# Peptides against a protein of PDB entry 9IZ0, part 277

Target 1, 345 residues: chain A of PDB entry 9IZ0
Amino acid sequence: ITCLGSNGHTYKQLVKGGNDDLRQDAVMEQVFEQVNGFLRSYRKTSQRNLSMRTYKVIPLALKTGVIEWVQDTIPLGEYLDSAHKVYHPKEWSLSTCRKLIAEKQMEDLETRLKVYDLVCRHYRPVFRHFFLESYADPVQWFTTQTNYARSTAVASVLGHVLGLGDRHGQNILIDKTSGEVIHIDLGIAFEQGKKLPVPECVPFRLTRDVVDGMGITGVEGVFRRCMEFTLETLRREEDSLLSVLEVLRYDPLFSWLISPLRRMKKQKMQLENFNQPESGNITTDASRDPKIQRNNVSGESEAERAILKVRQKLSSTLSVEASVGELIRIAQDPSYLALMFCGWS

## One batch from the design tools (peptide; made by RFdiffusion4, then SolubleMPNN)

Design b2_p25_8_s3 (from b2_p25_8, 13 letters changed)
Fold by OpenDDE base, seed 3:
Structure b2_p25_8_s3 (fold): chain B 345 residues (1-345), chain A 25 residues (1-25)
Amino acid sequence: as target 1 above (345 residues)
Amino acid sequence: EEERKRLEEEKKKEEALERLEKLAE
């Protein structure tokens, strides 16, 4: 829809209706606005204009809301699929890579690592070309690549701390004007992604293509330093951040549990991306799978656990540099990336 | 005997991988 604002400007908006609860997305965007306040107040982050890119989410009802249409963006996964066909037309298709990973999903780690390595050899990174194609001016190229590395660093720290999951290439938009990343579909937070059939094993998305977009310095340049400054800011503002999350603990509109419908949709997406449509009527009679331990974990107990995990992730037990170093190591570890649905790109 | 079975399963996994590689060319 297009809405006329009180200022006489027209705004494009996406009306999302149906089965998705936008209240979780709206809450996470509010948390990001508070974090952006902390990043603006702290000298080291303010001087670098560090922020999480946000989008407006207005929940209208339990399953209906309005999302701001983010103009001049492209999904990372859409760009990478198109660019890979252009730059590496003799390499494997994304479909072939997905099939190979999927066919071996039940195999041991050693076999999955061999398959991941094989896929990586036949599907090379291309995301550096986004910046080279889009920005003919060297200053614009450098600025946008720097903005990408900065925004990815902020999103990576926040993704880890807040336990944002499902950060696949369709849930990450690239702003074509600034080079910044925009994370969408924030309905998996506080490590709820670990409750999926394919658990999220990485703290944030730091695949080969995500790194390739950072240019010749990769993670050791702007990215690492901006992660450090972001984490330093969040540790300084720990009490403020926890106070924001405690308000959400008592918000009757916020679900600390993944909705059964959203869980089923994500499970189905994980399975459909792995399975060719073999005609097996997996009757998603999710009502009858007795192995869904309905741990009637009260939403309150899950909220308390979530806040405790945030506090633990903000612990000063390790230096900022050591903590960031370990996060970068884990996020790039082939032993975790080989377990992902799409860890190679 | 168990180690021989493990090696034979590993070899079957590698042969299955090579077949998939050739189907992707």
Scores: peptide ipSAE 0.000, ipTM 0.330, DockQ to the pose 0.034
Fold by OpenDDE base, seed 1:
Structure b2_p25_8_s3 (fold): chain B 345 residues (1-345), chain A 25 residues (1-25)
Amino acid sequence: as target 1 above (345 residues)
Amino acid sequence: EEERKRLEEEKKKEEALERLEKLAE
């Protein structure tokens, strides 16, 4: 829909309906706005204009709402698929790579590492070309690539601390004007991504294409330093951040757990993104309802566990540099990326 | 032409899987 604002400007709005929990998105956007307050108050982050890009989410009902349409954006995955076809037309398609990883998903780690390495050899990074093609002026190129590395660093720290899941290339938008990342579909938080049929095992998305967009220094420059400054800010504001999360503990409509229905929907979407419609009757025999032991863990006990995990991630037991170093190592580790749905790009 | 390219990619995938299976034996 298009709305006319009181300022005379027209705003494009996306009406989302169905089983999508827009209330979780709205809550996470409110947490990001508070974190952006902390980043503006701290000298090291303020001097670099570090922020999490936000969008307006207005929940209208339990299952419906209005999302701000972010203008001049492209999904990272859409750009990468298009660019890969242009720059590497003799390599494998994204569908071939996906099918190969999925066929071996039940195999041992050694086999999955061999498959991941093979896919990586036949699907090379291209995301550096986004900046080279879009910005003819060297100053604009450098500024936009720097903004990308900065925004990715903030999103990586926040994504780890808040346990954001489902960080695939369609849930990460790139702003074509600034090069900043915008994270969407925030309904998998507080490590609920580990409960997906393909568990998330990385702290944030730091795949080869995400790194290729940082330019010749990769992670060893603006990205690492901006992660360090962001984590230093969040450790300083730990009590303020935990107080924001404690308000959510008392929201009876906030789900600290992924719903079985949302889990099944994400499983189907993962499978359907593999199925181009070959007309094979996959009779999904719905009869194997795994007895998910409804551990009747009260929603309050899961909120307390989630807040405790946030506190543990903000622990000063390790230096900021050591903590960021370990996060970057884990996020790039082939032993974790080979287990992901799309760890190669 | 797209269908030919798809079949050529599927064939390359099968040949790659057969090579992986022979390296796991």
Scores: peptide ipSAE 0.012, ipTM 0.384, DockQ to the pose 0.026
Fold by OpenDDE base, seed 2:
Structure b2_p25_8_s3 (fold): chain B 345 residues (1-345), chain A 25 residues (1-25)
Amino acid sequence: as target 1 above (345 residues)
Amino acid sequence: EEERKRLEEEKKKEEALERLEKLAE
């Protein structure tokens, strides 16, 4: 829909009708706005304009809402699939890489590492070309690459702390004007990604293409330092952040657990991405709410465990630099990336 | 003294980088 604002501007809005609960996304966007308040209050983060890019989500009903249309964006995964075909037309297709990783999903770590290395050799990073293609002016090129590294750093720290899951290339948008990342589909949080059919083993997405977009310094430039400043700010505002999360503990609309329906939907999407789309109109008239035996693990006990994990991630037991260094190491470790659905790109 | 040197090197790295970041703005 197109709405006329009170300011006389027309805004395009996406009406999302379907089985996606936009309330979870709206709540997470509110947490990001609070965090952006903290980032603006501290010198080290405010001087660099560090923020999590947000978008407006207005839930209208249980399964319907209005999302602000983020103009001039592209999904990271869409750009990468296109760019790999252009720059490396003799390399393996994304579908070939996915198939090989899937065929070995049940194998041992050694076999999975060999397949991951093989895929990596036949699907090389290209994301640096996004900046080279989009920005002919050297100043704009450098500014947008810097904005990408900064926004990725904020999203990486915040994504780790909040335990954001399902960070695949279709859930990360790139703003073509600023180079900033925009995270969408926030329905998997508080480490619920570990409950997916393919468990998430990395703290955030730091694949070879995500690093290639940072330029010649990779993770050792703007990215590392912006992670450090972001984590320092979140550690200082620990009590404020935990207070925001405690409000969500009592929100009856917030889910601390992945719903079985979302888990099954993600499982189907993972399986269907391996099978060619047979055009079968599966009208899944799944009108039967399966009586999820809510095992009497009170939603309160899951919220308490989630908040405790956030507190543990904000612990000052290690320096900011040591903590960020370990997060970067784990996020790039082939032994974790080889276990992921798409760890090579 | 070693901790002071580390803090001064960190501060110099921060200042050098704030200059590079301001050249990007």
Scores: peptide ipSAE 0.016, ipTM 0.369, DockQ to the pose 0.011
Fold by OpenDDE base, seed 5:
Structure b2_p25_8_s3 (fold): chain B 345 residues (1-345), chain A 25 residues (1-25)
Amino acid sequence: as target 1 above (345 residues)
Amino acid sequence: EEERKRLEEEKKKEEALERLEKLAE
């Protein structure tokens, strides 16, 4: 939908019907806004303008809502597929890589690692070219690459702490003006990504292309330092963050569990290449089954477990540097990436 | 088989909700 605002500006909006619980997205965006408040309050994060990029989500009836269309963005996966064809036209296609990984999904870790390494040799990183193509001025290039590394660091820490799942290249937008990342489709949170048919084993997306976009220093530059400052801020504001999450525990509209249907849809989208349009006209009639009451008691116990896991991730048992170091190590570990649906790019 | 039936019933409920939402637009 395109809406004319009362200010005379035209806003593109995405209307999502019934398939995604936009209430979950809206709640996660509210959590990000609170975290952005914490990031603005601390000198180390405010001086770097560290923030999670947000978008407006207006939940309408139950599972329908309106999402703000973020202008001047591109999905990371769309850019990477296009750029890979340009810069590496002799390498394998994304579909070939996906097929080879999927064919070995039931094999042992050693076999999966061999296939992952083979795919990695035939599908090289290209995301550095986004910055080189888009920004001819060296100052703009450096600024946007820095903004990318900063925003990716914030999103990586928050994604880990909140247990954000389904962080594939279509759910990560790149702002073409700032170089910042925008995470969308937040309906898989609090480690529910581990309940996907292909379990998510990484704390956040730190694939070879995500790192290639950080430039020559990769993770060891701006990214690591901004992760450290973000985690330091979240540890200081632990009680404030947990208080925000406790409000959600008592929200009867918030689902701490991935629905079996959403899990199946995500499975189907993982198995079906992203290029098929949703042609599913299925007319099914609404029989009133009263089984709504039993899900609340399981939801409270899952909320408590989710909050406990957030607290554990904010633990000061390890230094900020050690914690960030371990997160970066795990997120880049081939033993985890080889198990992912798309861990090579 | 029971899991498949539960998933089909959940799909039916979600499709019914989508229809109600389209009637509210």
Scores: peptide ipSAE 0.000, ipTM 0.273, DockQ to the pose 0.059; fails the geometry check

Design b2_p25_8_s4 (from b2_p25_8, 14 letters changed)
Fold by OpenDDE base, seed 1:
Structure b2_p25_8_s4 (fold): chain B 345 residues (1-345), chain A 25 residues (1-25)
Amino acid sequence: as target 1 above (345 residues)
Amino acid sequence: EEEEKRKEEEKKKEEALERLLKKAL
């Protein structure tokens, strides 16, 4: 829809309905705005204009809301699929790579690593071409690639600290004007991605294409240094960040747990992305409810555990450099990426 | 005819892929 504001400007808005908890997105965007306040107040982050790109979310009901339409954006996964067909037309299709990883999902780590390596050799990175194609001026190219590395660094630290899940290429938008990343569909937070049918094992998305967009230095430059400054800011503002999260502990409408229905929906979407539409009647044999041990862990006890994990991730036991070094190592580790739904791009 | 040819080319690609997997594993 398009709304006319009282200021005479027109705003494009997406009305989203269904089983998507837009209240969780709205809460995460409020947390990001508070963090952006901390990043603006700290000299090392403010000098670099470090921020998490936000979008306005207005929940209208439990299952319906209005999302700001982010203009001039493309999903990372949409760009990568298109660019890969252009630059590597003789390599494997994305569907072939997905099928092979899925067929081996129940195999041992050694087998999954061999399949991941094979997929990586037949599906090479292309994301550097986004900057080379879009920006003919060397200053614009350098500025945009720098903005990408900076925004990815902020999003990586925040994604780790808040335990953001479901960070696939369709939930990461690229701003075509600035090169900045915009994270959407924030409904999997506080490490609830580890409770998905394919558990998330990485702290944030740092796949080969995410690194290829950083240029010739990869992670070793603007990205690493901006992660360090962001983590240093969050450690300084730990009490302020925890106070914001404690307000959410008392919100009776905030879900600290992924619902069984949302897990099943994400499982179905993962499976449907493997099935081309062969018109096979999915008989929903609803009869195998795995006995979800309803550990009656009060929502309050899960909120407390989530806040304790945020505190642990902000611990000063290791230097900022050592902590960032370990996060970058884990996020790029083939032993974790081979376990992911799409760890190769 | 064209749809059978496409299915036969997809099947040959799958069989080539299985041979590559068996050689890489």
Scores: peptide ipSAE 0.018, ipTM 0.529, DockQ to the pose 0.026
Fold by OpenDDE base, seed 2:
Structure b2_p25_8_s4 (fold): chain B 345 residues (1-345), chain A 25 residues (1-25)
Amino acid sequence: as target 1 above (345 residues)
Amino acid sequence: EEEEKRKEEEKKKEEALERLLKKAL
């Protein structure tokens, strides 16, 4: 839909209908707007314009809403698949890599590590080419690569702290104008990704292609420093952040748990993505919502556990530098990435 | 003093909740 704003500008809006709970996305975007307030209040983060990129979500019903059309974006996974075909036409296809990882998903860690290493040797990083192709001017190239590293750092810290899951390449958009990342489909939070059929084992997505986009310094440049400043800001604003999350405890529309329906949908999508090329719009008519009486008592206990985990992740027991160093190490560890659905890119 | 601060923080939380709910409705 195209809407004419009161300012005389035309805005494209996506009407999303179907099985996605846009209320979870809207609530998480509100949390990100509050965190962006904290990032603007501190000198170290404000001077770098550190922010989580947000988009407007207007939920109209349980399964319908209006999403702001994020112009000039591409899904990270879509770019990477296209770029691999151009830059490495003799390497394995994404489908071949997915198949090999899937066929070995029930094997021991040693076998899974060998398969992951083999896939990594036959599917090399290409994401640096996004910046080289899109930005011929050296100043624009450097600026956009810096913006990418900054936005990825903010999203990585915040994604870890809030336990954001389902961070696959289709749920991460790249802004072609700024180089910034935009996270979408926010309905897996508070470590509910660990309950997926393929459990999430990493704190955030820091795959080889995510690192390749950071340029020659990789994680040891702008990215690490911006993670440190972001975590320092979130530790200072712990009480403010926890107060925002306590508000969600009393929101009857917010779900601290992954719904059985969403879990089954993600399970089916994971299984289907093993066997079919990306053919578009699967309108699955999932008719009957069973009135699961949300036992309010179970929801409160899960909210309390989620808030306790956020507090634990904001603990000052380790230095900011040590905490960020360990998060970066775990996020890049082959022993975790080999267990993931798509840990190689 | 501490009990007044706690009530003022609870009231700020409720006002923040009402603002969030009014923006989400």
Scores: peptide ipSAE 0.000, ipTM 0.206, DockQ to the pose 0.015
Fold by OpenDDE base, seed 5:
Structure b2_p25_8_s4 (fold): chain B 345 residues (1-345), chain A 25 residues (1-25)
Amino acid sequence: as target 1 above (345 residues)
Amino acid sequence: EEEEKRKEEEKKKEEALERLLKKAL
C-alpha cells in the first residue's frame, strides 16, 4: 500500500495478513527503541552513533498489521546472489550450494564440514563489492563501510542477547544510503530459532560475506570494538533491559514460543527453497486455521526461561572483551556454520 | 534440440558436481 502522509510525503507500507503475528515484531522493535535509549546515554556508544535500526510495525489485529517499508534498502541475500553471479560467474550457484548442504544434512559433522569447505571454495565472498560499487567517493566508501560494521556489531550483540533467530540474508536489509543493516521479521526470538527444523547454532550471522563487507580488517576493527561497547552498555543497563522484558512476561498477547503454524511455514519455506528455482508466486492458500488454544501456563515458564537466558548472556563473569571474543569465534566456527541452512554466505 | 542440449549440459554439470563431491569427501 502507498499512503500519503499528512506531511505530503508518500510512504510505502507492507500490509501483512494471515499467519504471521506482527505483535512479536512490534514488541521487539519497542525493545530495540529502549536499547537505542541506552546506547545514546553512554559516551562510548553515543560518540559512535551506535543504534539498532528500527522500522515501524503497527499490529491491526491478531494476525494482521502494517509494516513500514524501509526505503532505499536491499535484502543482503538479494545483493549477494546478484553480486556472486557478476563477480564469480564460474562458481557454483546459490541453489547448487543449498542442494549440496541439504543432501548432507543427515550426515555426520565430518562429512558436513567437508561439504561446507567445498561449498566455500566454490562460492567466494563478494560483499565488499557493495561498498566499492555504491560509493565512488573514498570518504563515503569509508563512512558507509564503517556504518555497516557498527550497525552489524549492535545487531550481533542484540541478536545474541535477545536470541534472535531466522537471521537469513532476506531478513537483513542494507540501507543503500548509510550502509547500515536493518533486521526484519523479528518473530523468532529468545532462542526459538533452536526449535526450527534446521536448528540455529550460531549466536548471530557472521558468515564470510558478512565479514567481507567489513573490509580488510574484517572483524578485527570497528566491528569487534563496537560489539564490546554495545555489550558494555547492555551489561550496565541489565536491570533496565530485564524490566522491559518482564513487562512482556505479563502481556497475554506476546508469545514466547514459536507458533506451530510459523514453524510449519518456515519448515515449508526451507523445504521449498530446496526444490524450486525463483518463481516468486507464493499464493498463501488460507486453508483451515486450527484453533490453537494458547496454554498460558507454558508461556509463563518459557518467559521465565527466556529472561534467565538474557541475564546469563549479560553476566559479568567474563570480561566484555573475552565475551565478545568467544561470540565472534563461535559465530565464525565452521563446525556451527556447516550445520546452518546457509552458513557459507 | 535446444531443450535436449540444455538437459545434456545440466546432466554434465550434475555429473561433474558428483565427481567433485566424491573427490572432496
Scores: peptide ipSAE 0.014, ipTM 0.447, DockQ to the pose 0.025
Fold by OpenDDE base, seed 3:
Structure b2_p25_8_s4 (fold): chain B 345 residues (1-345), chain A 25 residues (1-25)
Amino acid sequence: as target 1 above (345 residues)
Amino acid sequence: EEEEKRKEEEKKKEEALERLLKKAL
C-alpha cells in the first residue's frame, strides 16, 4: 500500500497478514535503535558511522502488521544466484548444491565436510562483483564496499550477542545505494534457532560470499576492526543493554520461545530448501506429536536464560580482539558451515 | 607412502562422487 504522511510525502508499506507474528520483529528493531544510540555515543563507533540498519515494523494485531518497504534493496541470496549463473555458467546450480548437502545431511561430519568442500569447488564466490558492477566510480566502489564491511560487522556482533538466528541469504538485504546490509525476519532471537531441525551452529553468517564482498582484505580489514569497536561499545553499555532486555522479560506481548507456527514454517522452509520429494503425509497434526515434550520451560525461565547468555557473551574475560578473533574463526569453520543448509555461499 | 596412498584414495572417492553427481544432473 501507499500511505500519505502528515508531511505530504507518500510512503510505501507492506501489509503482512496471515500467520506471522511481527511483535518479535518490532521488539528486535527497538533493541537495535537502542544499540544504535550506544554506537552514536562512543567516539570509535560514531566516527565510523557504525549502526545496525533498521526497518519500521508496526504490529497491528496477532499475526498482522505493517512493514516499511525497504526500497533499493535486493536479497543477498537472489543476487548471488543470479551472479553465479553469469560469472560461473559451467559450475553447479544452487539446486544441485542444496540437493547434495541434503542427501548427505544424516552422514558423519567427515563425509559432510567432503561434500561441503566438493560443493565449494563447484560453486565459487561471486559477491565482489556486486560492488564492481554497481559502482563505476572508484570512490563510490570503495565507499560502498566499506559500508558493507562495517554494517556486516555490526550485524555480526549483534547477531552473536542477541542470538539472532535464521540469517540466510533471503533474510539479508543489500542496500544498492549504500552497500549496507539490512537484516529482516527477526522472529528468531536469543538462540531459538538452535531448536530448529537443522540447528544454527554459527554465531553469524560469514560464508565465502559474505567474505568475498569485503574485497581483497576479507575479514582482516574493516570488518574485524568494526566488530572490535562494536563489541567494545556493547561491553561498555552492558548494563544499559541488559536493562532494555529486562523490560522485554515482563512484556506479555514478547515471546522468548519460537512460536509453533514459525517453527513449522521454518522447518518446512528447511525441508523445501533441500528439495526433498514430498514423502507423503507429513500431516503432522501439530496437535498430536506426543514426542514434543512440552518442556514447560516457563517463558520467564527462558527469558532469564537468554539474558544470562547475553551477559555471558558480553563478558570481559577475553579481550575484545581475542573474542572477535574466536567469533570470526567459528563463523568460518568448515565443520560448522558443512552442517548448515547453505553454508557454501 | 601410506599418507600419499590415503590422499589418492580420498581423491578417487571425490572424483567418483563428482561423476555420480554429473550423471544425476
Scores: peptide ipSAE 0.013, ipTM 0.361, DockQ to the pose 0.023

